# Peptides against a protein of PDB entry 1IK9: the designs that were tried, part 64

Target 1, 211 residues: chain A of PDB entry 1IK9
Amino acid sequence: MERKISRIHLVSEPSITHFLQVSWEKTLESGFVITLTDGHSAWTGTVSESEISQEADDMAMEKGKYVGELRKALLSGAGPADVYTFNFSKESCYFFFEKNLKDVSFRLGSFNLEKVENPAEVIRELICYCLDTIAENQAKNEHLQKENERLLRDWNDVQGRFEKCVSAKEALETDLYKRFILVLNEKKTKIRSLHNKLLNAAQEREKDIKQ
Target 2, 207 residues: chain A of PDB entry 1IK9 as posed
Amino acid sequence: MERKISRIHLVSEPSITHFLQVSWEKTLESGFVITLTDGHSAWTGTVSESEISQEADDMAMEKGKYVGELRKALLSADVYTFNFSKESAYFFFEKNLKDVSFRLGSFNLEKVENPAEVIRELIAYALDTIAENQAKNEHLQKENERLLRDWNDVQGRFEKAVSAKEALETDLYKRFILVLNEKKTKIRSLHNKLLNAAQEREKDIKQ
Target 3, 195 residues: chain B of PDB entry 1IK9 as posed
Amino acid sequence: MERKISRIHLVSEPSITHFLQVSWEKTLESGFVITLTDGHSAWTGTVSESEISQEADDMAMEKGKYVGELRKALLSVYTFNFSKESAYFFFEKNLKDVSFRLGSFNLEKVENPAEVIRELIAYALDTIAENQAKNEHLQKENERLLRDWNDVQGRFEKAVSAKEALETDLYKRFILVLNEKKTKIRSLHNKLLNA

## One batch from the design tools (peptide; aimed at target 1 E173 L184 N185, target 1 (a further copy) R179)

Design b2_p23_4_s4 (made by RFdiffusion4, then SolubleMPNN; from b2_p23_4, 11 letters changed)
Fold by OpenDDE base, seed 2:
Structure b2_p23_4_s4 (fold): chain B 211 residues (1-211), chain C 211 residues (1-211), chain A 23 residues (1-23)
Amino acid sequence: as target 1 above (211 residues)
Amino acid sequence: as target 1 above (211 residues)
Amino acid sequence: DELDKKLEEKLKELDEKLKKEEE
């Protein structure tokens, strides 16, 4: 089961932070359980897949689009933009929320909730879930941090080896060329010497012919 | 201000999860505020630096060691090992906790708490802190994950470049040697040709002299 | 260090090959 707790403000009680918990299986469109609390009282309702489908039909909205709007409203919390307005009557236990656009506001959904008999138990469970989530996220963070440190060490090692390889390649090229030039110059000197000997021999022969 | 919320079990109410919030400035030894809640009621107390020092003295424990034990008891929550036992009387508002060792249990500390008049407000703030902590930890996790993915890409890139550099170094050596041999062989052939010409010229001269 | 050692070994091998070809 997936769960999201969000902070919301009710139009009727704007000074009191409420918490909206939504719990669902795999997808929100399959239905969900909603729990509202003010830290003293709690209210719960179940929304079925059929109710979600009916609300989408009543709104003349495609189901996937409607579920997408529900996800934004119920799981994101009221973002800093008052795009979603939440209303709840403690008397009727009727919960509804509206999407506020520039030119039009419309009701996105409505639910009948039931007052929880033992709200302290629901609140304790909610706090437990928050603490468990914090612990899980901390463990993930510690793991990711250690892995980052490992990857950074590994990167530095390979980078250092790469730089050494580049330098060694350049040094090898330079050294090989220097050695090559030495040997080539020796052979060139020997060729020049032999050419000079040939020229001298030819000149001597030309002198011997000219007596 | 630093804050830690822990789940604890009171000896008097072992079936009801309680939450212990400890808030302090920089170090626990400078004093702290303790809040206990069961999700319906809340109790708060202030512990001063002088009280911590007095408790350490009364226990004949070095202050740093005592504060270290307080940190383990109050900030770690009851770990899976029942090393710390928590007691609270709702009547007297007296809170005390014991450290249970193999051979001896001893009282580690005690506090007088006061019942909070509006526990819902304290509970709402506690839930808000949990949600804010979750959001902060999620943002850190997302950042660390992206950084891990970056570091992994960078590692793979450098590793691939390193492997190419190693291969290129080996290929360079082989190529330079091949080119060198070709040039050297050309020079050797020219030397041989010139030597043969010198030998022929000498033989012709010897014939001309005999002639 | 391992790359440098391999480089030195290869340079030595190249020198020996060059000497043999000079002969």
Scores: peptide ipSAE 0.019, ipTM 0.822, DockQ to the pose 0.105; fails the geometry check
OpenDDE base, seeds 1, 3, 4, 5: peptide ipSAE 0.018, 0.019, 0.018, 0.017; ipTM 0.822, 0.821, 0.821, 0.822; seeds 1, 3, 4, 5 fail the geometry check

Design b2_p23_5 (made by RFdiffusion4)
Pose (drawn by RFdiffusion4):
Structure b2_p23_5 (pose): chain A 207 residues (1-76, 81-211), chain B 195 residues (1-76, 83-201), chain P 23 residues (1-23)
Amino acid sequence: as target 2 above (207 residues)
Amino acid sequence: as target 3 above (195 residues)
Amino acid sequence: AETEEDKAEWAAQDEELEALEAA
């Protein structure tokens, strides 16, 4: 059981703002209840599933395509106009294309006996919605703060692992260098003794 | 300018639900407007910064402590009474085995209730809209952080596993280079023996 | 690089020794 409460402007009353409340079960295609209120009175109407299928036929439209138009228009490049007569309780709306507009929907609403009850329920629904949302935003705020920390934690764990690696690498190399260089000392010493021995043989051949 | 709209029940009409709307600037301490509505009529009252502090005196409470009680009672066990004939509004606090009048306001019936009701509904719809947008922004940040975390965690797994492969990998190379030095040393020694 | 230099220095030393033996 869903609903949408939207504000709308009627052509015959661009001064005051009205409110449109549409409620259905699962899908608009199965039918919906529509209520119009100016904050004092309320007018209500119903549209059955069969009435929707028929209206789509009379409009030469694919049924789902027609319901799509109803969603854009009633549940808030597509321009829509709304008219209402308090004297007849007739409510209709048109889609305004280029130089060509057409009747998209028409409802004979009935003035409600208990406007206050309807208005109170509407406001109550809105306040409940505001409430459910805040609870959700709070749940997400906490999850947000938890992740900001869980990242900073691991980020630090990362920097430490890297810094530990560098310290260990240089430490190993330092030891290596020492041993390698000691050998090099022996090589240079041997190498030079050999030369010396070669210059010695050379001197015997020359004298 | 902030506001809070609460649903309440009056003692003289537990059947019907009323709505209490409280509005202010910065803090209730500087005064506020309170509006009561049943969806048909509406009653309003203004409470100045001067009256509030005055009340804080008649009670002998710090203006802060007193405003605190109002926030708890008016912005949402608290009991509410209203007489449509006198427009007098008062509310009490109920503890274990006692109750006491906490405050009151002389409200006045509003001339154009529909205007007030329309503005209240409009505010609620805007609030719903803003809240739904924030729920999206925070939802995406929750996603970005989830991804960013997996990234770094992966970097950590890779980094730690590298630090553990280092000693073994570098020692092999060192053996290789070292074995070369020794070979040289042997060959040199052998040459020296030649001579 | 150091290992390559050493190897090049070692080749040059071997060449010098050969030269002296020849000589």

Design b2_p23_5_s1 (made by RFdiffusion4, then SolubleMPNN; from b2_p23_5, 17 letters changed)
Fold by OpenDDE base, seed 2:
Structure b2_p23_5_s1 (fold): chain B 211 residues (1-211), chain C 211 residues (1-211), chain A 23 residues (1-23)
Amino acid sequence: as target 1 above (211 residues)
Amino acid sequence: as target 1 above (211 residues)
Amino acid sequence: SEEEEENKEFEEFEKKLNNLLER
């Protein structure tokens, strides 16, 4: 089961932060349990897949698009853009929310909630979920941090080996060329010496013929 | 200000999860505010640096060691080892906790708390802190994940360049040696040819003298 | 002769080169 808790403001109680918990299985489209709390009282309702489908039909909206709007409204909380307005009557236990666009506001959904008899248990469970989520996220952060530190060490090690390889390649090329030039020059000198000896021998032979 | 919320069990109410909030400035030693809640009622007390020092003296414990025990008791929650036992009387508002060792249990600290008149506000603020902490930790997780993915790409890029550099070094060495051998063999052949010409010229001269 | 020594040095160099190519 997936869960999201969001901070919302009710139009009727704008000075009091409320918490909207939504819980669902795999997809919000399959239905969900909604819980509203003010830290003293709690209200819960179940929304079925059939109710979601009916509300999409009543809005003349494609179901996948409607579920996308529900996800933004119910799981994001009131983001700083006040795109969603939440309304709740504690008397009727009727919850509804509107999407506010520039030129049009429209009701996105409505739910009947029931007042929870033991709100303290719901609130304790909600705090437990928050603490468990914090602990899980902290453990994940520590793991990712250790992995980052490992990857950075591994990168530095390979980078240092790469730089040594580049330098060793350049040094090898330079050394091989120097050695080659020495040997080549020796052979060139020997060839020149042998040519001079041949020229001298030919000149001496030409002198011996000319007596 | 730093804050830690921990789940605890009271000896008087072992079936009800309580939440212990501790808030302090930089160091727990400078004093702290302690808040206890069951999701319906809340109790708060302030513990001064002087009270911490007095309690350390009364225990005949070095202050830094005592603060280390306070940190383990009040910030860790009841870890799975039940090393700390928490007691609270709702009537007297007296909170105390014990450290359980194999052979000895001893009182680690005691506080007078006051019942909060508006517990819903304290509970809402506690939930807000949990939600804000979740959001911060999620943002940190997403950042660390993106950094890990970057570092892994950067590592793969350098590793691939390193492998290419190693292969290029070996190929360069082999190519240079092959080229050098070809040129050296050409010069060696020329030297041999010139020696044979010198030998022939000397033999012809020796024939001309005998002639 | 100087020629035999130069030929030996050249053969030793060629042998070193070949030994490096065969590794």
Scores: peptide ipSAE 0.021, ipTM 0.820, DockQ to the pose 0.040
OpenDDE base, seeds 1, 3, 4, 5: peptide ipSAE 0.020, 0.019, 0.021, 0.021; ipTM 0.821, 0.819, 0.813, 0.820; seeds 4, 5 fail the geometry check

Design b2_p23_6_s1 (made by RFdiffusion4, then SolubleMPNN; its pose is not in this set)
Fold by OpenDDE base, seed 4:
Structure b2_p23_6_s1 (fold): chain B 211 residues (1-211), chain C 211 residues (1-211), chain A 23 residues (1-23)
Amino acid sequence: as target 1 above (211 residues)
Amino acid sequence: as target 1 above (211 residues)
Amino acid sequence: SSIEEEKKKFEKKLEEMEKELKE
């Protein structure tokens, strides 16, 4: 089961932060449980897949798009743009929310909630879930931090090897060329020496023929 | 100000999870504010540096060691080892906690709390802090995840460059050697040819002298 | 290191070639 808790402001009680909890199995489309609390009282309702489908049909909205709007409204909270407004009557236990656009506001959904008999249990369970989520996220952060430090070490090691390889390649090329030139010059000198000896021998033979 | 919320079990109410909030400025040694809640009622007290020092002295414990035990008890919650037991009287508002060792339990500290008049506000603020902490930790996790993905890409890029550098070095060495051997063999052939011409010239001269 | 071994192998080949050239 997936769960999200969001802080919301009710139009009727703008100074009192409320908490909206939504719980669902795999997708929000298959239905969800909604819980509202002010830290003293709690209210809960179940929304079925059929109710979600009916609300989408009543709005003449495609179900996937409607569920996308529900997800933004119910799982993100108000967000920074106050695009969603939440209304709740404690008397009727009627919860409804609207999407506010520049020129048009429309009701996105409505749910009948029931007052929870033991709100303290719901609040304690909500706090427990928050603390569990904090602990899980902290453990994940510590793991990711250690992994980052490992990857950085591994990168530095390969970078250092790469730089050594480049330097070794350049040094090798330079050394090979120097040695090649030296040996080539020795062979050129030997060829010149042998050519001079041949010329001298030919000149001596021409002298010996001329008596 | 630093803050930690922990779940605890009271000896008097073992079936009801309580939440222990501790708030402090820089160090727990300088004093702290303690808040206890069951999700319906809340109790708060302030513990001064002088009270911490007095409790350490009464226990004949070094202050830093005592604060280390307070930190484990109050900031970690019960932990998996049930090393710390928490007691609270709702009548007297007296909170005390014990360290349980194998053969000895001892009172580690005690605080007088006061019942909060508006527990819902304390509970809402506690939930807000949990949700803020979740959001901060999620943002940090997303950042660390992106950084890990970056570091992995950078590592793969350098590794691929390193492998190409090694291959290019081997190819260069092989090419330079092949070229060097070719040129040297040409020069060796020319030296051998010139030496043979010198030997032939010497043999002809020896024939001409014998002739 | 693998590079130092390759460098030594290279130096040895170069010395062998220099020897074969003097011969």
Scores: peptide ipSAE 0.022, ipTM 0.821, DockQ to the pose 0.089
OpenDDE base, seeds 1, 2, 3, 5: peptide ipSAE 0.021, 0.021, 0.020, 0.020; ipTM 0.822, 0.821, 0.821, 0.822

Design b2_p23_6_s2 (made by RFdiffusion4, then SolubleMPNN; its pose is not in this set)
Fold by OpenDDE base, seed 1:
Structure b2_p23_6_s2 (fold): chain B 211 residues (1-211), chain C 211 residues (1-211), chain A 23 residues (1-23)
Amino acid sequence: as target 1 above (211 residues)
Amino acid sequence: as target 1 above (211 residues)
Amino acid sequence: KEIEELKKEFEKKLEEMEKELLE
């Protein structure tokens, strides 16, 4: 089961933060359980896949688009843009919400809720879920932090080895060329010396022929 | 202000999860506010630095060690090891906790709490703090995940460049040696040719002299 | 270690080639 808790403001009680819990299996499209609480009372309702499909049809909205709007309204929390207005009557236990656009306001959905007999249990379980989620996220963050520190060390090690490899390549190339030039110069000097000896021998032979 | 919420089990109500909120400024040693809730009622008390010091002295425990025990008892949550036992009387509003060791059980601390008049506000604020903490931890998690993915890409890039540098060094060495050998063999051939010409010229001159 | 080993192997090959060229 997937679960999301968001804070909402009811039009009837704008000064009191309410919490909207939505729980579902795999996809919101398959239906969900909605729980509303003010930290004292709680109200719960179940919305079926058939009700979601019927509301989409009644709105003349494609089901996937409608479920997308439900997801934004019910799971994102009321973002600061007040795009979604939430209404709840404690008397009728009727919950409904509207999407407010620039030129259009329309009812997006409505649910009949039931007052929970033991709201303290629902509230305790909600707090437990929040604490469990915090613990899981903390453990994941500690893991990712340690992994990032490892990756940074590994990156710095490879970078330092790479720089040493580049420097070693340049040094090797320079050393090889120096040694090559030295040996070539020695061989050129020997060739020049041998050529001079040949020229001298030829000149001496020409002198010996010219007596 | 720093804040920690933990779940605890009271000896008097072991079937009902309670939540222990501790809030403090900079260090627990400087005093703290403790709030206990069962999701219906809430109780709050303030513990001063002087009370912490007095309890440490009464226990004949060094203050830093005592604060370390308070931190374990009140902030870690009751770990599965049941090392800390929590007691609360709703009648007297007296909260106390014991440390249970193999051969020693002792009272670690005790606090007089006051029943909160509007527990729903305390509970709502506690849930808000949990949701804020979840959002902060999620944002941190997403940041760390993106950084981790970046660091992995950067590591793989440098590793691949390093491997190419090693291969390029070996290829350069091999190419330089091949070129060096070719040029040296040409020069050795020229030296041998010139030496043979000198030997022939010397032999011809010796023949001409014997002639 | 690998780069230092490659340097040593390279220096050794250079010394061997220098010997073969002096010979």
Scores: peptide ipSAE 0.023, ipTM 0.822, DockQ to the pose 0.084
OpenDDE base, seeds 2, 3, 4, 5: peptide ipSAE 0.021, 0.021, 0.023, 0.024; ipTM 0.822, 0.821, 0.821, 0.821; seed 5 fails the geometry check

Design b2_p23_6_s3 (made by RFdiffusion4, then SolubleMPNN; its pose is not in this set)
Fold by OpenDDE base, seed 2:
Structure b2_p23_6_s3 (fold): chain B 211 residues (1-211), chain C 211 residues (1-211), chain A 23 residues (1-23)
Amino acid sequence: as target 1 above (211 residues)
Amino acid sequence: as target 1 above (211 residues)
Amino acid sequence: EEKKKEIEEFEKKLEEMEEEEKA
């Protein structure tokens, strides 16, 4: 079961924050349980998949698009305050909400709610859910923080090894060239010495021919 | 102002979850406001720094240690259920709690509370605080998750560059040695050729002298 | 011929590095 609690303001009681709880299984499209509370009284209603389908048909809206609008209205909390208007009559237990667009306002949905006999139990359960959600999110945040600290250390370690590898590559190239030059210079010196010996031998032979 | 809400069970009402809100400025030692609710009624009391000091003196406990015990009792929620026992009389509005150790139970603190006239407002504000805390923790969680994903990408990128650097270092060494061997062998061939020319010139000179 | 060019290029690079080391 999934659950979302949001703050809403009723047109009839704009000074009193109400809380709208929506509970559903897997998808909002399959139906949901709606609970409204003011922190003293609570009202609950069940909305079936058939009611969602009927309301989509009555609106001449594609079901997936209609469910997308329900999700925005009922689960997003008060978005920017003025997009959704919520209405509830405590006398009739009739809940309805409208989507307000720039040029058009239309009823998005309507539900009959029932007054809960023991609102304190519903309110306690709602607070318990909030506290459990806080604890779960805190544990996730502590875990992610520890992972981020680990990943940052691991990144710094690899970065430092990479920089050492770059420097070691450049140093290796320089060292190898220096060593190679020394060996090649020794060979060049031997070649020069042998050429000089050949030149001297040729000059001595020319002298021996010229007596 | 800091705030903590915890679930507690009262000895008088063990079947009904109560919520204990503690609010303080910077440190619990400077005093706090305590609010108890059952989701229908609420009770509030103020505990001053002087009362905390007096209670520490009455217990013959060092103030910092006493505040440490208050923090565990009032802010940790129900720890493992059996360490702290909470008592409240709705008639006298007297709240007290005991620390239960294996061999000793002792009163840790006591407070006079006042019944709130409008408990619904206190409950609504408590739910608002929970919802705000959830939203803040969700935003932190999403941020940490995005940072975690970034750090993981950055780690993979540096790791891949490091592996390429290691391979390139080994390849460079091998390539330089191969090229050096080619040049060295050419110089060795020139030396051998020059030695053969010197030997031939010496043999020709020996022939010319015998001749 | 390709090996001879590679050797000449490598010899030239070695001479350039020998001049840089003498400077």
Scores: peptide ipSAE 0.048, ipTM 0.831, DockQ to the pose 0.808
OpenDDE base, seeds 1, 3, 4, 5: peptide ipSAE 0.019, 0.023, 0.030, 0.018; ipTM 0.822, 0.822, 0.828, 0.821

Design b2_p23_6_s4 (made by RFdiffusion4, then SolubleMPNN; its pose is not in this set)
Fold by OpenDDE base, seed 1:
Structure b2_p23_6_s4 (fold): chain B 211 residues (1-211), chain C 211 residues (1-211), chain A 23 residues (1-23)
Amino acid sequence: as target 1 above (211 residues)
Amino acid sequence: as target 1 above (211 residues)
Amino acid sequence: SKLEEEKKKFEEKLEKMEKELEK
């Protein structure tokens, strides 16, 4: 089961932050449980998949688009206050919400809620869920932080090895060239010496023939 | 101001999860505000730095050690249930807690609380703080996740460059040696050819002299 | 890449040395 708690402001009680809990299985389309609380009283209702389908049809809206609007209204929390307006009557236990667009406002959905007999239990469970979510997110953040520190160390280590590899390549190239030039110059000197000996021998032979 | 909310179980009401909020400035040693709630009623008290110092003295405990125990008792949440026992009387508004060790149990601290007139406001504010903390932790988590993905990409990029550098170094060394051997062999062949020409010229001259 | 540029510089240097060896 998935759950989202949002803060909302009711048109009837704009000075009192209310909390809207929505609970669902896998997808909001399959239906959901809605719970409203002001920290003293709580109200709960169940919305079925058939009711969601009927509301989409009544609005002449494609079901996936309608569920997308429900998700924005009910799960996003107080987005910018002006897009969705929430209404609740404690007397009728009737909850409805409207989408406010520039040129048109329309009712997006309505639910009959029931007053919870033991609101303290609902409120305690809601706080427990918030504390559990905080603990899970903290543990995940600590894990990600440690992993980030590890990855940064590993990156610095590889970067340092890469720089050493580049420098070692340049040093190796320079050393190989120096050694090559030394050996080559030795061979060139030997070739020149042998060539001079051949020239001298040829000149001596030409002198010996010329007597 | 720093704040921590924990779930606790009272000896008098073990079936009902209570929430203990502690709020303080910079250090718990400078004093704190304690709030207890069961999701219906709330009780609040202020503990001064002087009271903390007096309790440490009464226990014959060093102040820093005592504050360390307070932090474990009041801020850790329900650690393993058996280390700290919480007691609260709704009649006297007296809150006290004990540390349970193998061979000794002792009162770690006690506070006079006052019943809050509007507990719903305290509960709403507590839920708001939890939701704000969840949102902050989620934003931090998303940031750390994106940074982790970046660092992992950067690590893979440097690792791939490093491997290419190593391979290019080995290939370069091998190519240099091959080219060096080729040139060296050419010079050796030229030296051998010149040496043979010198030997032949010397043999011809020795024949011409014997002739 | 920087490595390809260094490889190319190396090849050019090697070719220059080979030409100086033929002289």
Scores: peptide ipSAE 0.023, ipTM 0.821, DockQ to the pose 0.087
OpenDDE base, seeds 2, 3, 4, 5: peptide ipSAE 0.023, 0.022, 0.025, 0.023; ipTM 0.821, 0.819, 0.819, 0.821; seeds 3, 4 fail the geometry check

Design b2_p23_7 (made by RFdiffusion4)
Pose (drawn by RFdiffusion4):
Structure b2_p23_7 (pose): chain A 207 residues (1-76, 81-211), chain B 195 residues (1-76, 83-201), chain P 23 residues (1-23)
Amino acid sequence: as target 2 above (207 residues)
Amino acid sequence: as target 3 above (195 residues)
Amino acid sequence: SDDTILMNATPSAMGTPAAYTSL
C-alpha cells in the first residue's frame, strides 16, 4: 500500500495551493484512490482497474502507456493542467502539447463528511515519513563515519608497509655494496700486479 | 528559523490526535511560536524571550535548565491539556508516583486555520523532499568510500607482499653480480701464476 | 534536584495572544 502526496495548482484558484493524495496497491494500473484538499475540506474519488483499461481504450492509448501518463501527471517536456469546481466536485486534468492539448483524466469527486479526519491522517503520514527518513539518514551518517575511519586506518597501514620496504631495500643494498667493493679492491690489485709483471718481461726483451 | 511538528494526545480527547507545531529562531531561549491544530481549527501563541526568562525566574531555574525541559516536552512521559473554551494549554511531567505542571500558554484561536494547515502540510512535503535528496547524497558517498577502501586495501595487500619478496629477490641478484667478481679474481690469479 | 525545584514551583501562564503570522 503506497501513496504520494503532491501539491498542485488549479487554474480556477492560482492564489491558494491545494494538495493531492493518491494511494494504490502495487501499481496504479490496478486502481487508485485520489483525494483533494485545501486544508479545510476534502474531496475523494476512486478509479477501478477496469475503469482505467476502458479510459485507455477511449483515449486510443496502450494501457501501460496510459498509466505512465497518469504517473507523470498525478504522482509528480510534459506539461499538465488541473481544474476543479467546488460547485460540481468535478476534477479534470489535461496534457498540454504544442497548440494541442487534451483531456487526460476526469474524476467526479465527492465532498467528504469528515475533512479533519482525512487531513489529520494525511499530516500523520507525512510526519511518519519524515521520521523514517531521518532514521535512515542517521544510519547512513554513522556508516559514513565508520568508513571515513576504516580508510584512514588502512591508509596509514599502507604508508607504513611502503616505508618499511624502502628502509629494508636500502639496508640490503648497503651490505651488498660493501662486499662488492671489497672484491673490486682485490681485482684492481691483481690487475695492477699483472700489468707490472707484463712490463717486467717487456724490459728483459728489450735488454 | 527552525520548527518541530509533534503528534500529541490531549487528556480530554484521547480519541483524536492533535498536532503541535513549535517554531523559533536560533534557540527557544529567544522566544518561540507554538501552534495547536486538530486539522480543522488552530490555536497560536507567541512566547517572548522576555516571558521565557521570566518563567525561569518564577521557578528559580537557570534559563538554560528551564529551556531544556521545554525542549524535551514540546519538541518531542509528558501530559498535555487543552480547553477549547478557554484556549488555555498546559502540560505536565509525570515521574514515578508524582506529576507536576511544567508550563502553560494562553493560545488564541486562529482566524484562517486552512492557511495554517496548508503551510504545515507544505513544510512537511518540503522536508520529505530535502531528506530524500540527502539520503541519496549520503548513499553515494557510502558507495565512493566503499570503493576507495577496497582500492587502498588492495594497495596494502600488494605492498606487504612486495616487502616479503624483496630479501629473496635482491639476494639472488647480489649472488649473480658477486659470482662475476670472483671469476675475474680467479682468472687474474691464474694469469699471475702463468707468469 | 531540578525536578524537585519544578515540583515545588508554580509556573505562570505564558504566551501573548496575537494574530497568526506566516513563517

